# Peptides against a protein of PDB entry 8YR4, part 127

Target 1, 309 residues: chain A of PDB entry 8YR4
Amino acid sequence: PRGSPALQLVVLICLGLMGLERALNVLVPIFYRNIVNLLTEKAPWNSLAWTVTSYVFLKFLQGGGTGSTGFVSNLRTFLWIRVQQFTSRRVELLIFSHLHELSLRWHLGRRTGEVLRIADRGTSSVTGLLSYLVFNVIPTLADIIIGIIYFSMFFNAWFGLIVFLCMSLYLTLTIVVTEWRTKFRRAMNTQENATRARAVDSLLNFETVKYYNAESYEVERYREAIIKYQGLEWKSSASLVLLNQTQNLVIGLGLLAGSLLCAYFVTEQKLQVGDYVLFGTYIIQLYMPLNWFGTYYRMIQTNFIDMEN

## One batch from the design tools (peptide; made by RFdiffusion4, then SolubleMPNN)

Design b2_p19_7_s4 (from b2_p19_7, 10 letters changed)
Fold by OpenDDE base, seed 5:
Structure b2_p19_7_s4 (fold): chain B 309 residues (1-309), chain A 19 residues (1-19)
Amino acid sequence: as target 1 above (309 residues)
Amino acid sequence: LREEIRAELEREQQRELLE
């Protein structure tokens, strides 16, 4: 972005955070291996607890298998919102300005195709979301229940309780924060539709705009509408980052509590090293689909809102 | 190209909506 040194700095910070994510992807497996080795060697509890805590902290920074819900990824996504908005606004204004330079014949021919494409995007998104709910959300809920039962029966009732509390808190916070976000998304969509309608009306009246040499006025009015939209979009996107970070915190606390408890029981020879590996692997496997749950629940709510409008 | 850029920006917005 040539116009703002602040946005250039944000881009550099985001690139630095991407580099940090790559470092975390290497460090997390190393620390995990070190835990397994320390458990095998029957190392003193203090060294083991420090290594486990460090691992969970690094895993909190990294996030799940996609990395999209890690603290570093959330911070990157949050900072990138303004860069994306700047780029989007610039492209939209360039497109809009160029459309006013195009012939009337071009404007008459394309309207039917754009409406059809919006309809096709709406229908394809709904179908994709329904498929995701059925094939990913329901199985994930089943896996959570199976996991609670498994850990309660084969490990200790305390493990089942930790998983239950973490998953219940995760789901509850996901719903509550998503309902809160829906208000921002409705406001964003309403303003987007109003901004698009203004652009369409300006392009409909192209002859009148050209007759009065009002192209600059219409571009400025469109710019103001985009700025209003981007203010609402920022709230929507920032609220998503907050959701993802809240989810990451809940899973991180569950992973910490469970991993420390596993490590303690392995030290007492009540569990094997393999049981620690099993717990960590299983929690990570539960987390990966749950990350997508928040995203898809949001998309479903949007598609319902977009169908109501 | 501009429609591709708009469609790519809309896909990127949809990806950030999916992320």
Scores: peptide ipSAE 0.014, ipTM 0.477, DockQ to the pose 0.253; fails the geometry check
Fold by OpenDDE base, seed 2:
Structure b2_p19_7_s4 (fold): chain B 309 residues (1-309), chain A 19 residues (1-19)
Amino acid sequence: as target 1 above (309 residues)
Amino acid sequence: LREEIRAELEREQQRELLE
C-alpha cells in the first residue's frame, strides 16, 4: 500500500507470520515424532513432559488438527483486516471514478442500482481474489514444496517422489474435475435465474392470472421449472461428491504407498517408529488445506468471470 | 409498486448470492 508506512509494516508482519505458519507445519510433525520415539525408548519423565508441552504449544500456534484456526492464523487475519479495507476502498474509488468517465448514453441506459451492483461485484471479486491467492493458494503450494524437500532430505528420495506424484496427481485431477463441474454449476445458476424470473413475472402479473383463472397453469409451469432446476442441482452436487471421492482416493493411495514403504524401512531398522507416525501426520496436514482447493479454484474462476463483465 | 417489488426481489437474490 503506497502512502501509509503503518500499513506497509502490517503487510511485512503478515508475511513474517505466514513464514512462521510454514515453519510450524514442519515443526509440529517433528515434535510428534519425537514424543513417539521418547515413549518407545521409555525416556525420563522430565524430557517427555517438556517435549509434550512444547508440542501442545506449537499445535496451539498452528491449529488445524481439530478444524480450529491457529493463534498465528487468527493474528494474521486480524492484522490483514486493515490492509483488505485499504485495498477494497482503493478499488471501489477506482471503479467509481471510471463510472463517472463513461458516456452519458451508458448512464441513461442503466439504473443506478444496477451500476452500484456492478461496482460492488467488481470490488469484492478483485479484493477476494487477491486475498485468496496470497493467503490460501500460495501458502498451500509452499507447504507442498517444503514437504517434498523435507521428505527428500530427511527420509529417502522415494518418499519425496511419492509426495510429489501424489500432490501433482491430486492438483491435476482437482483442476480437471473442477473445470468439468463448472459447466454443471453454470447451467444450474442459469436455470435458477430463469425459474426466479418466471416466478417474479407471474407474481407481477397477478391480476391477469386471477382474471383468466390461470393459477393452476402458472403453478404447473413453475413446478416444471423447479424439477428442471433440481435435475441440474443434482448433477452439480453429484459432481462435487465425485470430486471429493477422487481426492480421497488419490490421498489414500499416496498414504498407503508411503506408509507401506515407511513400515518396510522401520522393519529394516533404517527408520524409527516415530518416523512412521510423522509421515502419516504430515500427509494428513498437507491434505487439510488441499480439501478446500477445489472450492478455491472455483472461486478464482468465478472472480475472473465477474471481472470480465 | 411493481418496480419496488422487483427491486426488493433483486436485492434478496443478491443477498442469497453473497451468503
Scores: peptide ipSAE 0.006, ipTM 0.352, DockQ to the pose 0.134
Fold by OpenDDE base, seed 1:
Structure b2_p19_7_s4 (fold): chain B 309 residues (1-309), chain A 19 residues (1-19)
Amino acid sequence: as target 1 above (309 residues)
Amino acid sequence: LREEIRAELEREQQRELLE
């Protein structure tokens, strides 16, 4: 942010923490490998205990699992709150200034609450999009690249190729299927808004409806609107299941191919047992943020739609 | 009354967005 050196420093610290997270993503699997190798070799307790303690400490810093954020990620998120608030306020003020430049006729045709809701949605959409790009997309792409480099350097080139093909296919299918799903979500949201508008209009005119004894007619119209909505909701939900299943299949095939190849090299004494565990752990670790990629890509698209409205 | 009903519906929407 231009104008606050303190916030610029916070951004630099957050970028440094993001770099540290990338380093942890490589180190944690390596230390886990080393534990498995030391256990296999029946190494002395002192070496094993030190390596285990170091691994647990690194794992605490990294975090892991669905919904589990590491210490470094939490610290980054905490420091970023001020930057997000600054960005949000700046966007909100820009939207507000733009609203004041609009014609009086535009303002007279809209209720102040509706205008404020549009402004708030626009602000949230921009801020959410930026946060997503910076904290999810870029780090995930970096982790994939680092993973490919790591496997290409420390494993056979075949492992790097498997990871590259698996992740490229995963990303491509995620984008394509998500873009396809967006049509269903847009249709669902449009029908939801129409159903809600009918309900609100009926309730706001309840005196007229009661005067004409039209309650049964309004209920039937609302029921038809709900049925149409549910048909679109089902398509949206079914398309999500299809996306998730496709993602699971791609990762499953990549994991299978790589695990079989790793097991073969362990049998040939070219790799240790720990390297097999490393590969599985690393692939699962790469998959975890990617699983959310489809959800976040939808959020991006929704936020763009909400900015266009 | 119409404004009150709308304001209640807007408050419910904001709750659903915060949950």
Scores: peptide ipSAE 0.005, ipTM 0.353, DockQ to the pose 0.138
Fold by OpenDDE base, seed 3:
Structure b2_p19_7_s4 (fold): chain B 309 residues (1-309), chain A 19 residues (1-19)
Amino acid sequence: as target 1 above (309 residues)
Amino acid sequence: LREEIRAELEREQQRELLE
């Protein structure tokens, strides 16, 4: 980003955060190994608890699995919004200005409907994805229920309770924050359509714009519409980061509580080291599909509201 | 051409409202 030292600094911070993510990807497995070793050696509770707490903190920073929604990743995504918006706005204005510089013959030879048809292909792909998403939500809920039953029967009722509370809180917050976020997304989409309509109207009136040498005026109006859109896009994107971070916090707390309790029971020789590994792996496995649950729920909710109208 | 494009835009806006 040339011209804004603030955005250049944000890019450098984002690159630094990407470096930190790479360091976390190495440190998290190391701390996990250290926990397993300390459990195997029957190390004192204080050392074990400190190592577990440190691991969970590092895991909170890293996030879990594919599409790591860790604190560092969320912070990077949040900071990157302004850089993306700057780049998008610059590209859109360059394209729009270039379209107004093109010859009348070029505009007369192209149907503006082709540009719109690319958007409709996007929507039709979403409806086909929705059925797939519904089929993925049900198995995920089943896996949660199976997990609660499994941990309640084979570990202790306390583990089942931790998983139940963690997953119930996760789902509830995911729904509530997704519903709240849907308002921002709708406002963004309506402004996107309005911005697009202005661009199309300006291009349809290309002859008139050329006749009056009003290209600069139309570009400025389009710039204002993009700025208004980007204000709404920022709210939508920031709300997504908030959702992901809230989800990460809930899973982190569940992982902390369950991992400490499991480590304690291993020290009491009521559970094996393998049970600690199983608990952590299973919670992470449950988290991976749940990360997309907010997206799935929103897509389902949008289709239901659009079917009711 | 303007009327065809306007009619196509209106049809697409109606599709986006129905989807």
Scores: peptide ipSAE 0.005, ipTM 0.335, DockQ to the pose 0.046

Design b2_p19_8_s1 (from b2_p19_8, 13 letters changed)
Fold by OpenDDE base, seed 2:
Structure b2_p19_8_s1 (fold): chain B 309 residues (1-309), chain A 19 residues (1-19)
Amino acid sequence: as target 1 above (309 residues)
Amino acid sequence: SEAHEEIQRALATLRPPPE
């Protein structure tokens, strides 16, 4: 973005955060290996607990193994909103200005066939979402129940309780925060439709705009409408980052509690090193589909809101 | 009007779908 030094700094910070994500992707497995080695060597509890806590903190920064829902990724996504909005606004204004310049040729050249393609994208998105719900949400809920039963039977009732509380809190907060986000999304979509309507009305009245040489005035009105839209879009996108961060915190706390308890029981020779690896792997495996659940629940709500409009 | 729907479609294609 050539026009704002503040946005250039944000881009540099986002690039730095992307570099940090790459470092975390290497460090997290190293710390996990170190935990396994310390457990195998029967290291002192204080050293083990510090290494486990450090691992969980790094895992919180990384998020889910992919980094898509980690604190660093969420911070990057949050900072990038303003850069995206600047770029989108610039492109949208350039196209709108160009459509006013080409207005007569553009109105004569467009064929009705593009309608059907957008309707087909809407229907294909709904079908894809329903398929994803059936093939990912139901299995994930089954895997959670199986996990609670497994940990309760083969480890200790405390592990089953930690998984139950973590997953129940995760699901509850996902629903509550998503319902809260729906208000911001509806407000955004309403303002988007109003901004589109203004652009359409301006382009339909292009002869009048040309006659009065009012092209610059219509572009400035459209710019103001985009700025109002982008204020609501920012709230929607920031609320998404908040959802992802809340989910990451809940999983991080569950992973911390369970990993410390596993490490303690391995130190007491009640569990094996393999059991610690199993617990950590299983919690991460449960988390990955749940992260997608939040994304698809959002997409379903988007599509329902977009169908209501 | 067909022109109104067509311009709305043009503008809809210009905005990236909200992620």
Scores: peptide ipSAE 0.008, ipTM 0.436, DockQ to the pose 0.105
Fold by OpenDDE base, seed 5:
Structure b2_p19_8_s1 (fold): chain B 309 residues (1-309), chain A 19 residues (1-19)
Amino acid sequence: as target 1 above (309 residues)
Amino acid sequence: SEAHEEIQRALATLRPPPE
């Protein structure tokens, strides 16, 4: 935010908190591993109690992983409210100023309430898109990279490769299937608008419909429009289930391959039991924010298309 | 997830129909 040093400081603090979240995402699985190893080794109670207490404290700060309601994430979200409000207000005032510069014919051709709704939607879309990019997409990509580096350095290179291939395939399939689904969503939205327009037109002409006793005809016409809409909605929803299932299969295969490999290395005494738990926990932790990636990608694409028009 | 669809429906109801 240019012009407010206080808001610039808040942005820097939020970026620092995002860095802390990345560190917690590595530390929490490590401490959990250490607990499992200490339990397996029947370590002294004092060492176990300190490690458990430290783990619980770190888990409180982290929450459930990236994008979860941990203390650090909540603090970041709280501090960001003022930055978002400043950005939103600035975009809204720019749109409002631009609308006042538009010709009287444009203002007469569009209902003022619809123009204000478009302006508010535009502002919300831009600010929302930026927030999703900065706070969800970028951190998730960073956690994947950190994960690949961590597993490549502290585990066998095969674990880093499994995570890399799994996440790359997941992201690629998410993009490809989301682009494919966009066609069904556009068709659904077009049919929804057409169905709504017909319902509004029939309701505005209700006196004429009543005069001709055409109520049954208009109801049947509306029913046919709903059936057409529901056919497109089903395709959209079924394509979402297919996306989610494809994502689940990719993560499941990555988890299976890595867990079997880890179990094998534990049997060969190259890894400890805690390392098996670490791998499983870390993969599930990466999966949680990735479930939203298809949603974010679609929102980004739609908002870019809506900004180009 | 259904929650994602509901948030997206809420966000889509906040979208102008594409012209």
Scores: peptide ipSAE 0.020, ipTM 0.563, DockQ to the pose 0.044; fails the geometry check
Fold by OpenDDE base, seed 4:
Structure b2_p19_8_s1 (fold): chain B 309 residues (1-309), chain A 19 residues (1-19)
Amino acid sequence: as target 1 above (309 residues)
Amino acid sequence: SEAHEEIQRALATLRPPPE
């Protein structure tokens, strides 16, 4: 935002808060490890109570790994409202100005309501996509990279490799299955629109339908359209369950391989019991935002398709 | 939950009004 130093400062604060979230994502598992180690060593209550209190405070700042529930994320989201409004208004004014520069032939060929709808869709899609990329995709990729580096440096190169392979396979399968699923979603949406159009046409022609006593025929045609829609909806919903289950299986296999390796290193006295808990906690923490990644990749694809039409 | 509902509401508001 070139014109407001206050909004530039808010953007810098939001970027600083995003950096703090990345630090919290590393610190929370470390403090949880330390609690488990202190419990195992039967440490003094004062040391344990301080570490637990510090962990709970850090966990309050981080939230439940879903990003949106932590104090830092909520504060970032709150501060970002004004930046989003400024960006949205700027994009909307640019689109509106561009629409006024378009030829009279373009305006005469389109209804004003359709033009406004295209403008609103374009503005919402661009601003939503940008905010989404900045606040969810980039941070999640950063957390994966930080995780690979952390496990490679502080555990063993094998742990970094397991996390790398697991997350790479997860992302690849998420993309591939989401692209496959997009075909079912398009077919569902097309049939939904066709079913809605038939209902609207039947209701607009209500007097004619009543005159010919064709009510039963229109109801049966609508029923057939609903059954066809539900068959496509089932394929769309079942494909989502398959995506989620595939994602869960990949994370489960990564968690299994890494947990077995960690348990082995604990038995060899190379790692502590707390390090086993850290690994499991960190992998689950990486999984939470990744579950949203499929929803989000689909939003990106939908917005690109809606911009091409 | 709410963010998913807001996204669904935003997607639902992006549905053309019935002509």
Scores: peptide ipSAE 0.010, ipTM 0.431, DockQ to the pose 0.040
Fold by OpenDDE base, seed 1:
Structure b2_p19_8_s1 (fold): chain B 309 residues (1-309), chain A 19 residues (1-19)
Amino acid sequence: as target 1 above (309 residues)
Amino acid sequence: SEAHEEIQRALATLRPPPE
């Protein structure tokens, strides 16, 4: 935001809070490991109680991982409201000024309230997409890189390799299946718009339709358009289920391979029981924001194509 | 003209984020 030094400071604070979330995503599993190890060793109650209290405080700040309602995430979201409002208003005013430069016929053909609703949806969506990029996509990629480095340095190179292969395969399949799915969603949206346009045209001409007693014919044509839409909607929904199932299988295989390797190293006394729990908890924590990655990628791809045209 | 229809389709397809 070039016009307000106060909003620039808020952006810097939000970036600092995002860095704190990354630190919490590493520290929370470490403290949970330490609790399990202290319980296994039957450590003194004072050490255990201090570690549990510290873990609960860190977990309160984290809120359960990226995408959960933690204190740091809520504070970031609260501070970002002003930045979002500034960006939204700027995009809205740019769209509104551009619409005023457009032909009078375009304004006469559309109710001003529908144009404003389209502009408001557009501005909220561009601003929402930028928020999703900054607060979900970039942090998730950072958490994956931090996870690979952490497991490679503190466990064994094999754990870092499993996380790297699992996350790389997950991201690649998510992109490829999302691009494939985008074709079905575009076809669905095009048919939805065509069905809506036909309904609006029939409703605008309702007096003529009544005069010719053609109501049954228009209803049947609308029904056929709905059936075509529902066939495309089913393909879009089925493709989403396929994406989610593919993602679950990749994470399940990564979790299985890593958990078996952890269990083996615990049986050899090279790792403690807490390290097994740490690996499982950390992989599940990385998985939570990745579920939305396909949705964010599609939204980005749609908006880039819509900005190039 | 097509760019404006596509921007409008874009803007219309941008459903509010799910609550």
Scores: peptide ipSAE 0.008, ipTM 0.402, DockQ to the pose 0.041

Design b2_p19_8_s2 (from b2_p19_8, 12 letters changed)
Fold by OpenDDE base, seed 2:
Structure b2_p19_8_s2 (fold): chain B 309 residues (1-309), chain A 19 residues (1-19)
Amino acid sequence: as target 1 above (309 residues)
Amino acid sequence: TEAHEEIKKELSTIKPPPE
C-alpha cells in the first residue's frame, strides 16, 4: 500500500506478529517439556508454578496450536482487515476502470449484473488467494522448516530426518492427490452447471411444458441429471476421504517412527521423558495447520483456474 | 419478463455460497 504510511505500519506490525507466532510455536512445546521434566524431578513448587503460569500464558497467545484462535492471530486478523479492504477496493476500482475501457459491443452483449458479478468474483478470488498465501501457506512452510532445524539441532539428526521425510511425503502426496481430485471436482462443477441450466430452461418454458403436458418428461430428465451429478459428487467426496486417510497414514507413520526412536533414546538415558512429550506435542502442532493445507491448496488452484477462464 | 428474472434471482440465491 504505497499511498498511506499508516497502512504500511500496520503491514509491518502484522509481519512482526507473524514472527511472534513462529516463536510461540517453538516455545510452547519447550515449556510443556520443562513442566514434565520438573514434575519428574519433583522440583520445588515455586519453580513449577512459575513454569506452568508461563506455559498457560504462552498457550493463550498461541491458541489451539493452529494459531487461528490465539490472541496474537486474532490481533493480526483484526489489524489486517484495513489492509484487506484497501487491497480489495484497489482491485475493484482497477477492474471497474478496465470495464469502462472495454468496447461498447462487449457491454451491449452482457447484462450489467453479470459484469458486476464477474468483477466481484475476480476481486474476492485475488484478495482471498493473497490472504491464503501470506497467512496460511508461507507460515506453515516456515513452521516445518523451523521444526526440522529444531529437531536437527536439539535432538539426534535422525529426528530431523524423520520430520523432513514425513513432511516432504505429506506435502508431495497432498499435491499429487489434490491434482488427481481436481479432475473429479471440475467434472462435478460442469455437471452442476448443466443441471442448473436445465432446471432454469424448464422453468422459463413452463407455459410450453404445461401446454404439452410434458411435466413428467421434464421431471424424468431432471432426475437423470441429478443422478449423473450425484455420481460425480460421490467420486469427489470419496476422493476427499482418500486424501484425508492418506494424510493421516503419513502422519501416523511419522509419529510412530519418531515415538519409537524417542522411547528408545529415553531407555538409553540420552533423552528425558519430557523430550518424548515434546516430540508428540510438536508433531501434532505441525499437523494441525497441514490438515488445512490441502484445502488451501485446492482453493488456490480453483481460484487460479477461475481467473484463467 | 419480470417473473422470469425473479425465478432466476431466487434460483441464484438458493445456491449456498461455496464454503
Scores: peptide ipSAE 0.021, ipTM 0.435, DockQ to the pose 0.130
Fold by OpenDDE base, seed 3:
Structure b2_p19_8_s2 (fold): chain B 309 residues (1-309), chain A 19 residues (1-19)
Amino acid sequence: as target 1 above (309 residues)
Amino acid sequence: TEAHEEIKKELSTIKPPPE
């Protein structure tokens, strides 16, 4: 972005955050190894608890191993919204200006492909929704139930309770925050359609616009419509970052509580070091498909909103 | 209108899919 030193600084900060994410990907396994070694050596509880807490904090910053839902990645995504909006607006204005230079014959020739695309979007949306429910939602819920039963039977009722509370809170907050986000997305889509309609009306009247030399006025009106759209898009995107961060926080708290409890029971010789590794691995495995759950629930809601409009 | 949908298509190709 050549024109704004503030946006250049944001890009540099985002690159710095990408570097930090790479450092976390190295540090998290190192701290995990150190926990396993301290558990094997039967180290003092204070040293173990500090190392576990530090590991969980680093894991919270990193996210579920993909980096997509960690605090650092959420902060990067949040800062990147303004860069994306600036780039999008610039490209939209360039294309709109170019379309005003094009002849009316170009606009009349291409209608037939879009009725088919609306039908294909409707059918693909329903098929995608059904496939998502059957192949991702149901298996993920089954894996959670199996996990609760497993931890309750083979570890202790306390571990089953932690997993139950963590996953129930995760699912509940995912639904509640996504319902709250639907309002922002509906408003964004309505304003997007209005912005597109204005662009089309201006381009259909291009002869009149050229006759009055009003091209600069129509470009400024379109710019104002884009700014209104981007205000709603920012709310939608920021609410998404908030959802992902809330999800990451819930999993981080569950991982903290369960990891501390597991480390305590290993110290008391009630559990083995392998059980600590198992718990951490299993929670991460449950988290990976749940992260996609939020993404696909958004896709489902998108498809429903796009079918209602 | 046909022009609306093509302009929507061209303008939609400019919006990167939300990653």
Scores: peptide ipSAE 0.017, ipTM 0.482, DockQ to the pose 0.056; fails the geometry check
Fold by OpenDDE base, seed 5:
Structure b2_p19_8_s2 (fold): chain B 309 residues (1-309), chain A 19 residues (1-19)
Amino acid sequence: as target 1 above (309 residues)
Amino acid sequence: TEAHEEIKKELSTIKPPPE
């Protein structure tokens, strides 16, 4: 935000809080491992109680593993409200100024409600795109990189390779299947607009429809439009289930391979029981934000298309 | 009339899918 040093400071604080979330995402699994190891070793109560208390405090700061419900994330979200409002207002005023510079012919060709809706879409697309890139996509990629580095340094190179291959395959398949799904979504959206336009036209002409006793005809025409829409909606929804299942299979295979390898190293006394729990917990923690990656990618693509129009 | 204006308003507020 150029021109407000206070908002620039808030952005820097939010970036610092994002860095703290990344540190918590590494520390929470480590402390959980340490609890399991201390329980296995029958360690003295004082050491166990301190480690448990520290873990619970870190878990309160982190939240439910997604980072979205923790104290740090809530504080970041709260501070970001003013930055979002400043950015939204600036984009809205730029669009409004541009609309006033457009020719009278352009305004006469479009209903005022449609022009305002295009302006609202433009504002929401730009501000949404930036928020998804900065707060969802970049942190998720950072957590993956940190995970690969952590497993490569503190476990074995094989664990780092499994995480790398699993996450690379997950991201690649998510992109490819999402691009394939975009065709079905566009077709669904076009049919939804056509169905809505017919409903609006029928309702605007309701007096004429009633005068001609054509109510049954308009209802059947609307029913046919709904059936066509639902056929396209089913394709969109089924393709989403296929995406989610493909993602779940990739993560499941990565979890299986890594868990079996970890269990093997525990049987050979090269790793502790806590390290097995750490690996499983960390992979599940990486999976939670990645489950939404396909949604974020679609929103990014949609927002880019809405900015070009 | 009022119900039709509300439906028209509600239908107008449903974001049309992006073109």
Scores: peptide ipSAE 0.016, ipTM 0.472, DockQ to the pose 0.150; fails the geometry check
Fold by OpenDDE base, seed 4:
Structure b2_p19_8_s2 (fold): chain B 309 residues (1-309), chain A 19 residues (1-19)
Amino acid sequence: as target 1 above (309 residues)
Amino acid sequence: TEAHEEIKKELSTIKPPPE
């Protein structure tokens, strides 16, 4: 933000905290590995207790891998509130000034309430999309890249390849199935709006419906509209379950392949037992934010469509 | 007429829950 050095400093601190989250995502699995190795070696209690305490502290900073529950993420979110408010206000004022520059014919043809609704949707869409890309999509892609590099350097090129193939297949299938699902969601939303419009029109014509004793007929028409909506809702919900199951299968296959390979290298004494636990922990940690990636892609698509209209 | 505009307004303010 140009003009406020305080907000620029807050943005820099938030970027620094995002870098710290990436470091924590590597360190937490490493410390967990070290605990397992120290337990296996029957290390002295003082060394074990220090490593466990350090792990728990790092895990408190990181959170549960959802990126929303860690102390660092919460602190970033808290500091970002003022930056988001400044950005939102700036976009809102730009839209408002642009609306005032539009021709009188454009304003006379549209109800002021519709114009304000378009402006509010446009502002919330743009600011939400940008915050979403910066804080969820980019960090998740960065964690995948860091994971591939880490496994390629510290384990073997084969582990990096498994993670690469698993995550690439996961992302590709997530996109393809989400695009397919978007058709069912659009059909559902269109039928929801049509069902709502019928209910509103029936209630607006309440006096006429009462005069003709047509209450039973309007209720039956509304029931038919609900049944049609529920048929489309079922397709939307079933397509979501199919997406989640496909994602789970891809991660399961990646976890299987990598876990078998890791177990083999542990039997060959090339890796320690802690390295097996690290691999499983790291893959599960990468999976947690990826589960939201489908929601992510959908929000991006919806926001682009809402900006073109 | 006014009651119908209020009902339309209330129905328009139900933001769908954020998914």
Scores: peptide ipSAE 0.021, ipTM 0.439, DockQ to the pose 0.147

